Peptides against a protein of PDB entry 5ONS. Designs and how they scored, part 23

Target 1, 181 residues: chain A of PDB entry 5ONS
Amino acid sequence: MFKKFDEKENVSNCIQLKTSVIKGIKNQLIEQFPGIEPWLNQIMPKKDPVKIVRCHEHIEILTVNGELLFFRQREGPFYPTLRLLHKYPFILPHQQVDKGAIKFVLSGANIMCPGLTSPGAKLYPAAVDTIVAIMAEGKQHALCVGVMKMSAEDIEKVNKGIGIENIHYLNDGLWHMKTYK

## One batch from the design tools (peptide; made by RFdiffusion4, then SolubleMPNN)

Design b1_p11_1_s4 (from b1_p11_1 with A1M T8A)
Fold by OpenDDE base, seed 1:
Structure b1_p11_1_s4 (fold): chain B 181 residues (1-181), chain A 11 residues (1-11)
Amino acid sequence: as target 1 above (181 residues)
Amino acid sequence: MLEEALEALEE
Protein backbone atom coordinates (compact mmCIF):
# COMPACT_ATOMS: atom_id res chain seq x y z
CA MET B 1 0.00 0.00 0.00
CA PHE B 2 2.89 2.37 0.77
CA LYS B 3 5.66 1.01 -1.46
CA LYS B 4 5.64 4.10 -3.65
CA PHE B 5 4.08 6.43 -1.08
CA ASP B 6 5.63 9.83 -0.45
CA GLU B 7 4.26 12.32 2.06
CA LYS B 8 4.99 15.32 -0.12
CA GLU B 9 3.44 13.81 -3.22
CA ASN B 10 0.60 11.67 -1.92
CA VAL B 11 -0.97 13.60 0.97
CA SER B 12 -3.96 15.69 -0.10
CA ASN B 13 -5.22 17.34 3.08
CA CYS B 14 -5.80 16.95 6.81
CA ILE B 15 -9.21 17.16 8.48
CA GLN B 16 -9.95 17.55 12.18
CA LEU B 17 -12.81 15.26 13.18
CA LYS B 18 -15.93 16.15 15.11
CA THR B 19 -16.54 14.53 18.48
CA SER B 20 -19.36 12.35 17.18
CA VAL B 21 -17.21 11.04 14.35
CA ILE B 22 -14.39 10.26 16.76
CA LYS B 23 -16.76 8.24 18.94
CA GLY B 24 -17.87 6.26 15.92
CA ILE B 25 -14.31 5.51 14.91
CA LYS B 26 -13.41 4.44 18.44
CA ASN B 27 -16.30 2.00 18.38
CA GLN B 28 -15.09 0.62 15.06
CA LEU B 29 -11.60 0.18 16.44
CA ILE B 30 -12.88 -1.68 19.48
CA GLU B 31 -14.93 -3.92 17.22
CA GLN B 32 -11.89 -4.75 15.11
CA PHE B 33 -9.44 -4.95 17.99
CA PRO B 34 -11.31 -5.83 21.20
CA GLY B 35 -8.13 -5.93 23.25
CA ILE B 36 -7.45 -2.28 22.54
CA GLU B 37 -10.40 -0.99 24.58
CA PRO B 38 -8.56 -0.53 27.91
CA TRP B 39 -5.81 1.36 26.10
CA LEU B 40 -7.86 3.52 23.78
CA ASN B 41 -8.12 6.48 26.16
CA GLN B 42 -4.34 6.46 26.38
CA ILE B 43 -3.90 6.16 22.62
CA MET B 44 -6.64 8.67 21.83
CA PRO B 45 -7.10 10.93 24.88
CA LYS B 46 -10.44 12.73 25.08
CA LYS B 47 -8.79 16.13 25.31
CA ASP B 48 -6.77 15.67 22.12
CA PRO B 49 -8.16 16.31 18.66
CA VAL B 50 -8.24 13.45 16.19
CA LYS B 51 -7.36 14.18 12.59
CA ILE B 52 -7.55 12.29 9.33
CA VAL B 53 -4.77 12.74 6.84
CA ARG B 54 -6.32 12.15 3.44
CA CYS B 55 -4.02 10.67 0.85
CA HIS B 56 -4.17 9.58 -2.75
CA GLU B 57 -5.59 6.17 -3.65
CA HIS B 58 -8.36 6.64 -1.06
CA ILE B 59 -5.96 6.18 1.88
CA GLU B 60 -6.81 7.81 5.21
CA ILE B 61 -4.52 8.00 8.24
CA LEU B 62 -5.83 8.66 11.76
CA THR B 63 -3.57 10.91 13.82
CA VAL B 64 -3.53 12.30 17.36
CA ASN B 65 -1.01 14.96 18.32
CA GLY B 66 0.82 14.30 15.10
CA GLU B 67 1.21 10.60 15.85
CA LEU B 68 0.08 8.28 13.07
CA LEU B 69 -2.11 5.61 14.65
CA PHE B 70 -4.27 3.79 12.12
CA PHE B 71 -4.90 3.81 8.40
CA ARG B 72 -7.49 2.47 6.01
CA GLN B 73 -8.22 2.42 2.30
CA ARG B 74 -11.60 3.02 0.67
CA GLU B 75 -13.28 3.01 4.07
CA GLY B 76 -12.25 -0.58 4.62
CA PRO B 77 -10.87 -2.02 7.83
CA PHE B 78 -8.44 -0.06 9.97
CA TYR B 79 -4.82 -1.15 10.21
CA PRO B 80 -2.50 -0.02 12.97
CA THR B 81 0.69 1.70 11.93
CA LEU B 82 3.89 -0.12 12.79
CA ARG B 83 4.80 2.77 15.07
CA LEU B 84 1.64 2.21 17.11
CA LEU B 85 2.02 -1.55 16.93
CA HIS B 86 5.53 -1.30 18.34
CA LYS B 87 4.06 0.43 21.40
CA TYR B 88 1.09 -1.93 21.66
CA PRO B 89 2.20 -5.22 20.09
CA PHE B 90 -0.92 -7.07 21.25
CA ILE B 91 -3.26 -5.10 18.97
CA LEU B 92 -2.90 -7.71 16.24
CA PRO B 93 -2.49 -11.46 16.22
CA HIS B 94 1.00 -12.48 15.20
CA GLN B 95 2.62 -14.59 12.53
CA GLN B 96 6.37 -15.13 12.29
CA VAL B 97 8.47 -15.44 9.15
CA ASP B 98 11.83 -17.15 8.98
CA LYS B 99 15.09 -15.24 8.67
CA GLY B 100 15.27 -15.80 4.95
CA ALA B 101 11.97 -14.03 4.35
CA ILE B 102 12.96 -10.82 6.18
CA LYS B 103 14.73 -9.14 3.28
CA PHE B 104 11.84 -9.83 0.93
CA VAL B 105 9.22 -8.52 3.36
CA LEU B 106 11.29 -5.37 3.90
CA SER B 107 11.30 -4.91 0.13
CA GLY B 108 7.52 -4.92 0.13
CA ALA B 109 7.02 -8.46 -1.10
CA ASN B 110 4.05 -10.54 -0.08
CA ILE B 111 4.78 -13.38 2.32
CA MET B 112 4.91 -16.70 0.53
CA CYS B 113 3.71 -19.83 2.28
CA PRO B 114 7.13 -21.47 2.64
CA GLY B 115 8.31 -18.47 4.65
CA LEU B 116 5.58 -19.27 7.18
CA THR B 117 6.03 -23.05 7.35
CA SER B 118 9.81 -23.42 7.34
CA PRO B 119 12.02 -23.84 10.39
CA GLY B 120 12.28 -20.54 12.21
CA ALA B 121 8.79 -19.47 11.20
CA LYS B 122 5.77 -19.70 13.49
CA LEU B 123 2.29 -20.07 12.03
CA TYR B 124 -0.62 -19.48 14.38
CA PRO B 125 -4.30 -20.20 13.74
CA ALA B 126 -5.92 -17.41 11.74
CA ALA B 127 -8.74 -17.13 9.24
CA VAL B 128 -8.44 -15.67 5.78
CA ASP B 129 -8.69 -11.87 5.71
CA THR B 130 -7.36 -11.52 9.28
CA ILE B 131 -5.08 -8.53 9.77
CA VAL B 132 -1.87 -9.74 11.38
CA ALA B 133 1.44 -8.49 12.70
CA ILE B 134 4.36 -10.08 10.92
CA MET B 135 7.17 -10.93 13.29
CA ALA B 136 10.61 -12.12 12.28
CA GLU B 137 12.69 -14.97 13.59
CA GLY B 138 15.03 -13.63 16.24
CA LYS B 139 13.58 -10.11 16.23
CA GLN B 140 11.47 -8.36 18.85
CA HIS B 141 9.49 -5.83 16.82
CA ALA B 142 6.99 -6.41 14.03
CA LEU B 143 8.42 -5.71 10.59
CA CYS B 144 5.14 -5.73 8.69
CA VAL B 145 1.37 -5.45 8.92
CA GLY B 146 -0.34 -7.93 6.63
CA VAL B 147 -3.57 -9.64 5.69
CA MET B 148 -4.03 -13.41 5.61
CA LYS B 149 -4.75 -14.39 2.01
CA MET B 150 -5.13 -18.00 3.07
CA SER B 151 -6.10 -19.47 6.40
CA ALA B 152 -3.26 -20.74 8.54
CA GLU B 153 -4.55 -24.25 7.95
CA ASP B 154 -4.45 -23.83 4.19
CA ILE B 155 -1.01 -22.24 4.29
CA GLU B 156 0.27 -25.35 6.02
CA LYS B 157 -1.53 -27.75 3.68
CA VAL B 158 -1.02 -26.04 0.33
CA ASN B 159 2.31 -24.43 1.21
CA LYS B 160 2.65 -22.51 -2.04
CA GLY B 161 1.61 -19.10 -3.27
CA ILE B 162 0.87 -15.96 -1.31
CA GLY B 163 0.03 -16.68 2.31
CA ILE B 164 -0.07 -13.12 3.60
CA GLU B 165 -0.38 -9.86 1.69
CA ASN B 166 2.15 -7.21 2.68
CA ILE B 167 0.25 -4.01 3.53
CA HIS B 168 2.72 -1.92 5.55
CA TYR B 169 6.37 -2.66 6.29
CA LEU B 170 9.34 -1.05 8.02
CA ASN B 171 10.95 1.71 5.99
CA ASP B 172 8.03 2.08 3.57
CA GLY B 173 6.45 5.43 2.78
CA LEU B 174 4.17 5.38 5.80
CA TRP B 175 7.03 4.51 8.14
CA HIS B 176 8.90 7.55 6.89
CA MET B 177 5.93 9.70 7.92
CA LYS B 178 7.18 9.89 11.48
CA THR B 179 4.70 12.60 12.45
CA TYR B 180 2.08 14.75 10.77
CA LYS B 181 0.48 17.80 12.41
CA MET A 1 17.63 1.16 1.69
CA LEU A 2 17.32 -2.42 2.85
CA GLU A 3 20.07 -1.85 5.38
CA GLU A 4 18.13 1.05 6.83
CA ALA A 5 15.09 -1.17 7.21
CA LEU A 6 17.16 -3.85 8.89
CA GLU A 7 18.56 -1.26 11.27
CA ALA A 8 15.04 -0.15 12.13
CA LEU A 9 14.15 -3.76 12.84
CA GLU A 10 17.10 -4.11 15.20
CA GLU A 11 16.01 -1.13 17.29
Scores: peptide ipSAE 0.178, ipTM 0.832, DockQ to the pose 0.986
Fold by OpenDDE base, seed 4:
Structure b1_p11_1_s4 (fold): chain B 181 residues (1-181), chain A 11 residues (1-11)
Amino acid sequence: as target 1 above (181 residues)
Amino acid sequence: MLEEALEALEE
């Protein structure tokens, strides 16, 4: 989503959200990520305005105090940014790729099934379309936010083709935004 | 560029 993304070229505008809209978004986030509920007042304090950075290709980034928290495209599901995920690693279920897959993920490549079933990888139960944090063998921080294109069960059985779609990865255009006020 | 990404993993 952000492989060719540049803040200067791809950001259109920034809007401050109304209270009712913020409440709706918070409810959506809790529905998507039930474990976030106890932390939401810390992540999105009531006293702080919530903004949407509108970008090209219908991408929207949710921000509080300049911190980039979540993003979505075409009003689809919200994804946490890697910067938020690094602070709250439990927001997403995890999958782990092997050492050899790291450089490919960091180039924006989708995660192939063998990179999830090989020694050094860890594959946990997850349904198709689940948003997941991609961890790497021997590393502590998520390197990618992805979407299961196959269930974990099917990844193990078929073990061929794209297992997880790469949505956001370290050092992509979103990562380089850092903050936006 | 890859090196920068790898460094970010270790932060």
Scores: peptide ipSAE 0.173, ipTM 0.826, DockQ to the pose 0.952
Fold by OpenDDE base, seed 2:
Structure b1_p11_1_s4 (fold): chain B 181 residues (1-181), chain A 11 residues (1-11)
Amino acid sequence: as target 1 above (181 residues)
Amino acid sequence: MLEEALEALEE
């Protein structure tokens, strides 16, 4: 989603959200990520304005105090940014790729099944379409936010093709935005 | 280079 993304060229505008809209978004976030509810007032304090950075190709980024928190495309599901996920790693279920897959993930490549079934990888139960944090063998922080394109069960059985779609990865265009006020 | 970048980010 952000492989060729550049803040200077791909951001259209930024709008401050009304209270009613913020409440709706918070409810959506809790529905998607139930574990975030106790933390949501910390992540999105009531006293702080919430903004949407509108980007090309129907991308919207939710921000508070300049911090990039969540993003979505075409009013689809919200994804946490890696920066938020690093602070709150429990927001998403995890999958772990092996050491050899790291360089490919960081180039924006989708995660192939062997990178999730090989020694050093850890594959946890997850249904297709689940948004997941991609961890890496021997690393502490998530390197990617992805979407299961196969169930964990099918990844193990088929062990061929794209297991997880790479949505957002370290050093992509969204990562390099860092903040937006 | 990419793996080194990841490691640097985690330091």
Scores: peptide ipSAE 0.157, ipTM 0.810, DockQ to the pose 0.443
Fold by OpenDDE base, seed 3:
Structure b1_p11_1_s4 (fold): chain B 181 residues (1-181), chain A 11 residues (1-11)
Amino acid sequence: as target 1 above (181 residues)
Amino acid sequence: MLEEALEALEE
């Protein structure tokens, strides 16, 4: 989603949200990520304005105090940014790729099944379409936010093709945006 | 580019 994203070229405008809209978004986030509810007040304090950075290709980035928190495309599901996920790693279920897959993930490549079933990888139960944090063998922080294109069960059984779609990865255009006020 | 990304894994 952000492989060729540039803040200067792809941001259209930034809008400060009304209170009613913020309340609706918070409810949506809790619905998507039930475990975030106890933390949402410190992630999005009531005293702080919430903004949406509108980008090309129908991408929207939710921000508070310039911090990029979540993003979505075409009013689809919200994804946490890697920066937020690093602070709250429990927001998403995890999958772990082996060491050999790291460089490919960091180039924006989708995650192939063998990279999730090989020694060094860890594949946890997850349904198709689940948004997941991609961890790496020997690393502490997530390197990618992805979407299961196959269930964990099917990844193990078929073990061929795209297991997880790469949505957002370290050092992509969104990562480089850092903050936006 | 890749080096920077790898470093970010440990930040």
Scores: peptide ipSAE 0.167, ipTM 0.823, DockQ to the pose 0.911

Design b1_p11_2_s1 (from b1_p11_2, 4 letters changed)
Fold by OpenDDE base, seed 5:
Structure b1_p11_2_s1 (fold): chain B 181 residues (1-181), chain A 11 residues (1-11)
Amino acid sequence: as target 1 above (181 residues)
Amino acid sequence: ELDEIAESYAF
């Protein structure tokens, strides 16, 4: 989603959200990420305005005080940014790739099934379309936010093809954006 | 701050 993303070229505008819209978004976030509820007032304090940075390709980034928190495309599900996820690692269920997959993930490649079933990888139960944090063997922090294209069960059984779609990864265009005020 | 995380993946 952000492989060729550049803040200067791909951001269109920024709008401040109405209170009612913010409440709706918070409810959506709690629905998607139930574990976030106790933390949401810290992540999105009531006193702070919430903004949407509108980008090309119908990408929207939810921001508070310039901090990039979540993003979505075409009003689909929200994804946490890696920067938020690093602060709150529990927001997403995890999957772990082996060491060999790291360089490919960091180039924006999708995660292939063998990278999730090989020694050093850890595959946890997850349904198709689940948004997941991609962890890596020997690393503490997530390197990627992805979407399950196969269930964990099918990844293990079929063990070929795209297991997880790469949505956002370290050092992509969104990562380099850092903040937006 | 969090940029150190990216560096941790340099090796």
Scores: peptide ipSAE 0.361, ipTM 0.884, DockQ to the pose 0.841
Fold by OpenDDE base, seed 2:
Structure b1_p11_2_s1 (fold): chain B 181 residues (1-181), chain A 11 residues (1-11)
Amino acid sequence: as target 1 above (181 residues)
Amino acid sequence: ELDEIAESYAF
């Protein structure tokens, strides 16, 4: 989603949300990520305005105090940014790729099944379309936010093709935005 | 600060 994304070229505008809209978004976030509910007032304090950065390709980024928190495309599901995920790693279920997959993931490549079934990988139960945090062998922090394109069960059985779609990864265009005020 | 995370993937 952000492989060729540049803040200067791909941001259209920024709008401040009304209270009612913010409440609706918070409810959506809790529905998607139930574990975030106790933390949502910390992540999105009531006293702080919430903004949406509107980008090309129908991408919207939720921000609070300049911090990029969540994003979505075409009114689809919200994804946490890696920066938020690093602070709250439990927001998403995890999958772990092996060491060899790291360079490919960081180039924006989708995650192939062998990178999830190899000895250095850890594959946890997950259904198709689940948004997941991609961890890496020997690393502490997530390197990618992805979407399961196969179930964990099918990844193990088929063990070829795209297991997880790469949505957002370290050093992509969204990562390099850092903040937006 | 969080940029250190990206650095942790440099090797």
Scores: peptide ipSAE 0.361, ipTM 0.883, DockQ to the pose 0.891
Fold by OpenDDE base, seed 3:
Structure b1_p11_2_s1 (fold): chain B 181 residues (1-181), chain A 11 residues (1-11)
Amino acid sequence: as target 1 above (181 residues)
Amino acid sequence: ELDEIAESYAF
């Protein structure tokens, strides 16, 4: 989603949200990520305005105090940014790729099944379309936010093709935005 | 701080 993304070229505008819209978004976030509920007032304090950075290709980035928190495309599901996920690693279920897959993930490549079934990988139960945090063998922090294109069970059985779609990864265009006020 | 995470993935 952000492989060729550049803030100067791909941001259209930034809007401040109405209170009613913020309430709706918070409810949606709790529905998508139930474990976030106790932390949501810390992530999105009531006193702080919430903004949406509108980008090309129907991408929207939710921000508070310049911090990039979540993003979505075409009003689909919200994804946490890696920067938020690093602060709150529990927001997403995890999958772990082996060391050999790291360089490919960081180039924006989708995650192939063998990178999830090899000895250095760890594949946890997850349904298709689940948004997941991609961890790496020997690393503490997530390197990617992805979407299961196959269930964990099918990844193990088929063990070929795209297991997880790469949505957002370290050092992509979204990562390099850092902040937006 | 968080930028150090990206650096931890450098080989």
Scores: peptide ipSAE 0.365, ipTM 0.886, DockQ to the pose 0.954
Fold by OpenDDE base, seed 4:
Formats: structure tokens, sequence, C-alpha cells
Structure b1_p11_2_s1 (fold): chain B 181 residues (1-181), chain A 11 residues (1-11)
């Protein structure tokens, strides 16, 4: 989603959200990520305005105090930014790729099944279309936010093709935005 | 400014 993304070229505008819209978004976030509910008031304090940065290709980034929190495309599901995920690692269920897969993930490549079934990888139960945090063997922080394109069960059985779609990864265009006010 | 998390993947 952000492989060729550049803040200067791909941001269209920024809007401040009304209170009612913010409440709706918070409810959506809790529905998608139930574990975030106790933390949502410190992530999105009531006193702070919430903004959406509108980008090309129907990408929207939710921000508070310049911090990039979540993003979506074409009004689909929200994804946490890696920067938020690093602060709250439990927001997403995890999958772990082996050491050899790291370089490919960081180039924006989708995650192939063998990188999830090999020694050093850890594959946890998850249904297709689940948004997941991609961890790496021997590393502390998630390197990618992805979407299961196969169930964990099918990844184990078939063990060929794309297991997880790469949506957002370290050092992509979104990562380099850092903040936006 | 050092991005420590990004650097943790440099090796």
Amino acid sequence: as target 1 above (181 residues)
Amino acid sequence: ELDEIAESYAF
C-alpha cells in the first residue's frame, strides 16, 4: 500500500473530524480490536482533536496530535500503523516469519507460506482476512502489518503460495511520514 | 534523529 508512497506527492488534504464521527470511529476500532478498548482514551484523548489525512488511492490516515495511529483504504477495515503497534503490540494477533524472510518483507514482498512454516517461524491459528502483526525470528518489534490470505490451517497443509499479504512494513512511505500536523 | 526500531533490523 505504501511502497511508492511519498508524503509530499501523495497527501491530498487533512480534515478535522466532528465529535460524532470520532465516536463512530472509536466504536469501529473497538469492534475490530477489542483489546484496545481500555487503552483508547490514552491513544485518543477526548480533549485532543482527531484528524484524517486524505491521500491518493483512497488512503486515509487517522491522526491525533500529529501521531499516525490507523489507516484504511476505500473505507475498508482500519489497520494500526507500525508506530502505534510498537507501543501497543497486543492490538493485533501475531505471526512470526523466519530470519530468511525478513529481507523480502522489508522490500514489500508478500509473505510466502514456507516463511511461516519453516524452523524459526511461528504460525498461530488465524482465519483468512485476519489483520496480523508480522514478527520476525530473533527480533523484538513487528516489521510488518499484514492480512492473512490463507487460514493458518491451510498455510500448514498447502504450504505454497502467498500466506499473508504485506500491507505496511518498516521503512515504507507511511513509516517515513513519522508525524503529520 | 535515530530510528532505533528500524536500526534493529539493519543486522
Scores: peptide ipSAE 0.361, ipTM 0.878, DockQ to the pose 0.650

Design b1_p11_2_s2 (from b1_p11_2, 5 letters changed)
Fold by OpenDDE base, seed 5:
Structure b1_p11_2_s2 (fold): chain B 181 residues (1-181), chain A 11 residues (1-11)
Amino acid sequence: as target 1 above (181 residues)
Amino acid sequence: DLDEIAKSYEF
């Protein structure tokens, strides 16, 4: 989603959200990520305005005080930014790729099944379309936010093709955006 | 620092 993303070229505008819209978004976030509920007032304090940075390809980035928190495309599900995920690593369920997959993930490549079934990888139960944090063998912090394209069971059984779609990865265009005031 | 995370993936 952000492989060729550039803030100067791909951001169209920024709008401040109404209170009612913010409440709706918070409810959606809790629905997607139940574990976030106790932390939501810290992440999105009531006193702070919430903004949407509108980007090309119908991408929207939710921001508070310039911090990039979540993003979505075409009003689909919300994804946490890696920067938020690093602060709150429990927001997403995890999958772990082996060390050999790291360089490919950081190039924006989708995660192939063997990288999730090999020694050093850890594959946890997850259904298709689940948004997951991609961890790496021997690393503490997530390097990617992805979407399961196959269930964990099917990844193990079939062990061919794209297991997880790479949505946002370390050092992509969104990562380099850092903040937006 | 979050930027140190990126550096940690250089090796």
Scores: peptide ipSAE 0.343, ipTM 0.888, DockQ to the pose 0.891
Fold by OpenDDE base, seed 1:
Structure b1_p11_2_s2 (fold): chain B 181 residues (1-181), chain A 11 residues (1-11)
Amino acid sequence: as target 1 above (181 residues)
Amino acid sequence: DLDEIAKSYEF
């Protein structure tokens, strides 16, 4: 989603949201990420305005005090930014790729099944379309936010093709966008 | 922090 993204080229505008819209978004976030509820008040304090940064290709980034929190495309599901995920790693279920897959993930490549089934990888139960945090063998921080394109069970059985779609990864265009006010 | 995380994947 952000492989060819540049703040200077791809950001269109920024809109401050009304209270009612913010309430709706918070409810949606809790629905998507139930574990976030106890933390949502510090992530999105009531006293702080919430903004949407509108980008090309129907991408929207949710921000508070310039911090990039979540993003979505075409009003689909929200994804946490890696920056937020690093602070709250429990927001998403995890999958772990092996060491060999790291360089490919960091190039924006989708995660192939063998990178999830080999020694060093850790594959946890997950249904198709689940948004997941991609961890890496021997690394502390998530390197990618992805979407399961196959169930964990099918990844293990079929073990070929795209297991997880790469949505947002470390050092992509969104990562390099530190803040936006 | 950003630099530290990025560097953690350089090795």
Scores: peptide ipSAE 0.342, ipTM 0.889, DockQ to the pose 0.836
Fold by OpenDDE base, seed 2:
Structure b1_p11_2_s2 (fold): chain B 181 residues (1-181), chain A 11 residues (1-11)
Amino acid sequence: as target 1 above (181 residues)
Amino acid sequence: DLDEIAKSYEF
């Protein structure tokens, strides 16, 4: 989603959201990520304005105090940014790729099944279409936010093809935005 | 820290 993304070229505008819209978004976030509920007042304090950065290709980024929190495309599901995920690693279920897969993930490549089934990888139960945090062997911080294209069970059985779609990864265009005020 | 996270993936 952000492989060729550049803030200067791909951001269209920024809007401040109405209170009612913010409440609706918070409810959506809790529905998607139930574990975030106790933390949502910390992540999105009531006193702080919430903004949407509108980008090309129907991408919207939710921000508070300049911090990029979540994004979505074409009014689809919200994804946490890696920056938020690093603060709250439990927002998403995890999958772990082996060391060899790291360079490919960081180039924007989708995660192939062998990178999730090999020694050094860890594959956890997850259904198709689940948004997941991609961890890496021997690393502390998630390197990618992805979407399961196969169930964990099928990844293990088939063990070829795209297991997880790469949506957002370290050093992509969204990562390099850092803040937006 | 951005730099620390980036560095953690240098190899």
Scores: peptide ipSAE 0.335, ipTM 0.886, DockQ to the pose 0.834
Fold by OpenDDE base, seed 3:
Structure b1_p11_2_s2 (fold): chain B 181 residues (1-181), chain A 11 residues (1-11)
Amino acid sequence: as target 1 above (181 residues)
Amino acid sequence: DLDEIAKSYEF
């Protein structure tokens, strides 16, 4: 989603949201990520304005005090940014790739099944379309936010093809934005 | 230092 993304070229505008819209978004975030509820007032304090940075290709980034928190495309599900996920690692269920997969993930490649079933990988139960945090063998912090394209069960059985779609990864265009006010 | 996280993957 952000492989060729550049803030100067791909950001269209920024709007401040009305309180009613913010309430709706907060409810959606709790629905998508139930574990976030106790932390939501810390992440999105009531006193702080919430903004949406509108980008090309129907991408929207949710921000508070310049911090990039969540993003979505074409009014689909919200994804946490890696910067937020590093502060709150429990927001997403995890999957772990082996060491060999790291360089490919960081190039924006989708995650192939063998990188999730090999020694050094850890595959946890998850249904198709689940948004997941991608961890790496021997590393503490997530390197990618992805979406399950196969169930964990099918990844183990078939063990061929795209297991997880790469949505956002370290050092992509979104990562390099850092902040936006 | 969030940027140090990205650097840690270079090693």
Scores: peptide ipSAE 0.351, ipTM 0.891, DockQ to the pose 0.843

Design b1_p11_2_s3 (from b1_p11_2, 4 letters changed)
Fold by OpenDDE base, seed 3:
Order: C-alpha cells, then sequence, then structure tokens
Structure b1_p11_2_s3 (fold): chain B 181 residues (1-181), chain A 11 residues (1-11)
C-alpha cells in the first residue's frame, strides 16, 4: 500500500474530525481490535483532537497529536501503523517469518507459505482476512502489518503461494512519514 | 527520534 508512497506527493489534505465521528471510529476500532479497549483512552485521549490525513488512492491516516495511529483504504478496515503496534504489540495476533524471508518482506513482497512453515517460523491459528503483526526469527519488533490470504491451517496444508499479503512494512512510505501535524 | 527499530533489522 505504501511502497511508492511519498508524503509530499501523495498527501492531499488533513481534516479535523467532529466528536461524533471520533466516537464512531473508536467503536469501530474496539470492534476490530477488542484488546485495544482498555488502552484507547491513552491512545486517543478525549481532550486531544483527532485528524485524518487524506492521501491519494483513497488512503486515510488517523492521527492524534501528530502521531500516525491507524490507516485504511476506501473506508475498509483499519490497520494499525507499525509505530503504534510497536507501542502496543498485543493489539494484533502475531505470525513469525523465518530469517530468510526478512529481506523480501522489507522490499514489500507478500509472504509466501514456506516462509511461515519452515524452521525458524512460527504459525499461529488465524482465519482468512485476519490482520496480523508479522514478527521475524531472532527479532524483537514487528517488521510488517499483513492480512491473512489463507488460513493458518491452509498455509500448513497447501504450503505454496501467498500466505499473507504485505500491507505496511518497516521503511516504507508510511514509516518514513513518521509524524503529521 | 532515532529509528532504532528499523536499525535492528539492518545487517
Amino acid sequence: as target 1 above (181 residues)
Amino acid sequence: ELDEIAESYKE
């Protein structure tokens, strides 16, 4: 989603949200990520304005105090930014790729099944379309936010093709955006 | 802010 993204070229405008809209978004976030509920007041304090950075290709980035928190495309599901995920690593279920897959993930490649079933990888139960944090063998922090294109069960059984779609990864255009006020 | 997490993935 952000492989060719550049803040100067791809951001259209920024709008401050009304309180009613913020309430709706918070409810949606809790529905998508139930584990975030106890932390949402800390992530999005009531006293702080919430903004949406509107980008090309119908991408919207939710921000508070300049921090990039979540993003979505075409009003689809919200994804946490890696920067938020690093602070709250539990808000997504995890999958772990082996060491050999790291360089490909960081180039924006989708995650192939063998990278999730080989020694060094760890595959946890997850349904198709689940948004997941991608961890890596021997590394502490997530390197990617992805979406399961196959269930964990099918990844193990079929073990070929795209297991997880790469949505956002370290050093992509969103990562380099860092903050926006 | 230093991009320490990104650095942790550098060889």
Scores: peptide ipSAE 0.455, ipTM 0.900, DockQ to the pose 0.729
Fold by OpenDDE base, seed 5:
Formats: C-alpha cells, structure tokens, sequence
Structure b1_p11_2_s3 (fold): chain B 181 residues (1-181), chain A 11 residues (1-11)
C-alpha cells in the first residue's frame, strides 16, 4: 500500500473530524481490536482533535497530535501503523516469519507460505482476512502489518503461494512519514 | 525514538 508512497506527492489534504465521527471511529476500532479499549483514551485523548490525512488511492490516515495511528483504504478496515503497533504490540495477533524472509518483507513482498512454516517461523491460528502483525525470528518488534490471504490452517496444509499480504512495512513510505501536523 | 527499530533490522 505504501511501497511507492511519498508524503509530498501522495497526500491530498487533512481534515479535522467532528466529535460524532470520532465516536464512531472509536467504536469501530474497539470492534476490530477489542484489546485496545482500555488504552483508547490514552491513544486518543478526548481533549485532542482527531484528523484524517487524505491520500491518493483512497487512503486515509487517522492522526492525533500529528501522530499517525491508523490507516484504511476505501473505508475498509483500519490498520494500525507500525509506530503505534510498536507502542501497543498486543493490538494485532502475531505471525512470525523466519530470518530469511526479512529482506523480502522489507522490500514490500508478500509473505509466502514457506516463510511461515519453516524452522524459525511461528504460525498461530488465524482466519483469512485477519489483520496481523508480522514478527521476525530473533527480533523484538514487528516489521510489517499484513492481512492473512489464507487461514493459518491452509497455510500449513497447502504451504505454497501467498500466505499473508504485505500492507505496511518498516521503511516504507508511511514509516518515513513519521508525523503529520 | 522508534527509528531505532528499523535500524535493528539492518545486518
């Protein structure tokens, strides 16, 4: 989603959200990520305005005090930014790729099934379309936010093809954006 | 701050 993303070229505008819209978004976030509820007031303090940075390709980035929190495309599901995820790593269920997959993930490549079933990888139960944090063998922090293209069960069974779609990864265009005020 | 995380992935 952000492989060729550049803040100067791909950001269109920024709007401040109405309180009613913010409440709706918070409810959506809790629905998607139930574990976030106790932390939501810290992540999105009531006193702070919430903004959406509108980007090309119908991408929207939710921000508070310039901090990039979540993003979505075409009003689909929200994804946490890696920067938020690093602060709150429990927001997403995890999958772990082996060491060999790291360089490919960081190039924006989708995660192939063997990278999730090989020694050093850890595959946890997850349904198709689940948004997941991609962890790496021997690393503490997530390197990627992805979407399960196959269930964990099918990944193990079929063990070929795209297991997880790469949505956002370290050092992509969104990562380099850092903040937006 | 969090930029160190990206560096931790460099060989």
Amino acid sequence: as target 1 above (181 residues)
Amino acid sequence: ELDEIAESYKE
Scores: peptide ipSAE 0.454, ipTM 0.906, DockQ to the pose 0.930
Fold by OpenDDE base, seed 2:
Structure b1_p11_2_s3 (fold): chain B 181 residues (1-181), chain A 11 residues (1-11)
Amino acid sequence: as target 1 above (181 residues)
Amino acid sequence: ELDEIAESYKE
């Protein structure tokens, strides 16, 4: 989603949300990520304005105090930014790729099944279309936010093709955006 | 600050 993204070229505008809209978004976030509920007032304090940065390709980024928190495309599901995920790693279920897959993931490549079934990888139960945090062998922090294109069960059985779609990864355009005020 | 995380993957 952000492989060729550049803040200067791909950001259109920024709008401040009304309180009613913010409440709706918070409810959506809790529905998607139930574990975030106790932390949501910390992540999105009531006293702080919430903004949406509108980008090309129907991408919207939710921000508070310039911090990029979540993003979505075409009013689809919200994804946490890696920066938020690093602070709250439990927001998403995890999958772990082996060491060899790291370079490919960081180039924006989708995650192939062998990278999730090989030694050093860890594959946890997850249904297709689940948004997941991609961890890496020997690393502490997530390197990617992805979407299961196959269930964990099917990844193990088929063990070929795209297991997880790469949505957002370290050093992509969104990562380099850092903040937006 | 969190940019150190990206650095940790340069290995």
Scores: peptide ipSAE 0.448, ipTM 0.904, DockQ to the pose 0.897
Fold by OpenDDE base, seed 4:
Structure b1_p11_2_s3 (fold): chain B 181 residues (1-181), chain A 11 residues (1-11)
Amino acid sequence: as target 1 above (181 residues)
Amino acid sequence: ELDEIAESYKE
């Protein structure tokens, strides 16, 4: 989603959200990520304005005090940014790729099944279309936010093809955006 | 800043 993204070239405008819209978004976030509810007041304090940065390709980034929190495309599901996920790593269920997959993930490649079934990888139960945090063998922090394109069960059985779609990864265009006020 | 995380993947 952000492989060729550049803030100067791909941001269109920024809007400040009304209170009712903010409430709706918070409810949606809790629905998508139930574990975030106790932390949402800390992440999005009531006294702070919430903004949407509108980008090309129908991408929207939710921000508070310049911090990039969540993003979506074409009014689809919200994804946490890696920067938020690193602060709250429990927001998403995890999958772990082996050491050999790291370079490919960081180039924006989708995650192939063997990288999730090999020694060093850890594959946890998850349904197709689940948004997941991608961890790596021997590393502490997530390197990627992805979407299951196969269930964990099917990844294990078929063990070839795309297991997880790469949505957002370290050092992509969104990562380098850092803040927006 | 959390940019140190990106550096941790350069090894």
Scores: peptide ipSAE 0.451, ipTM 0.904, DockQ to the pose 0.827

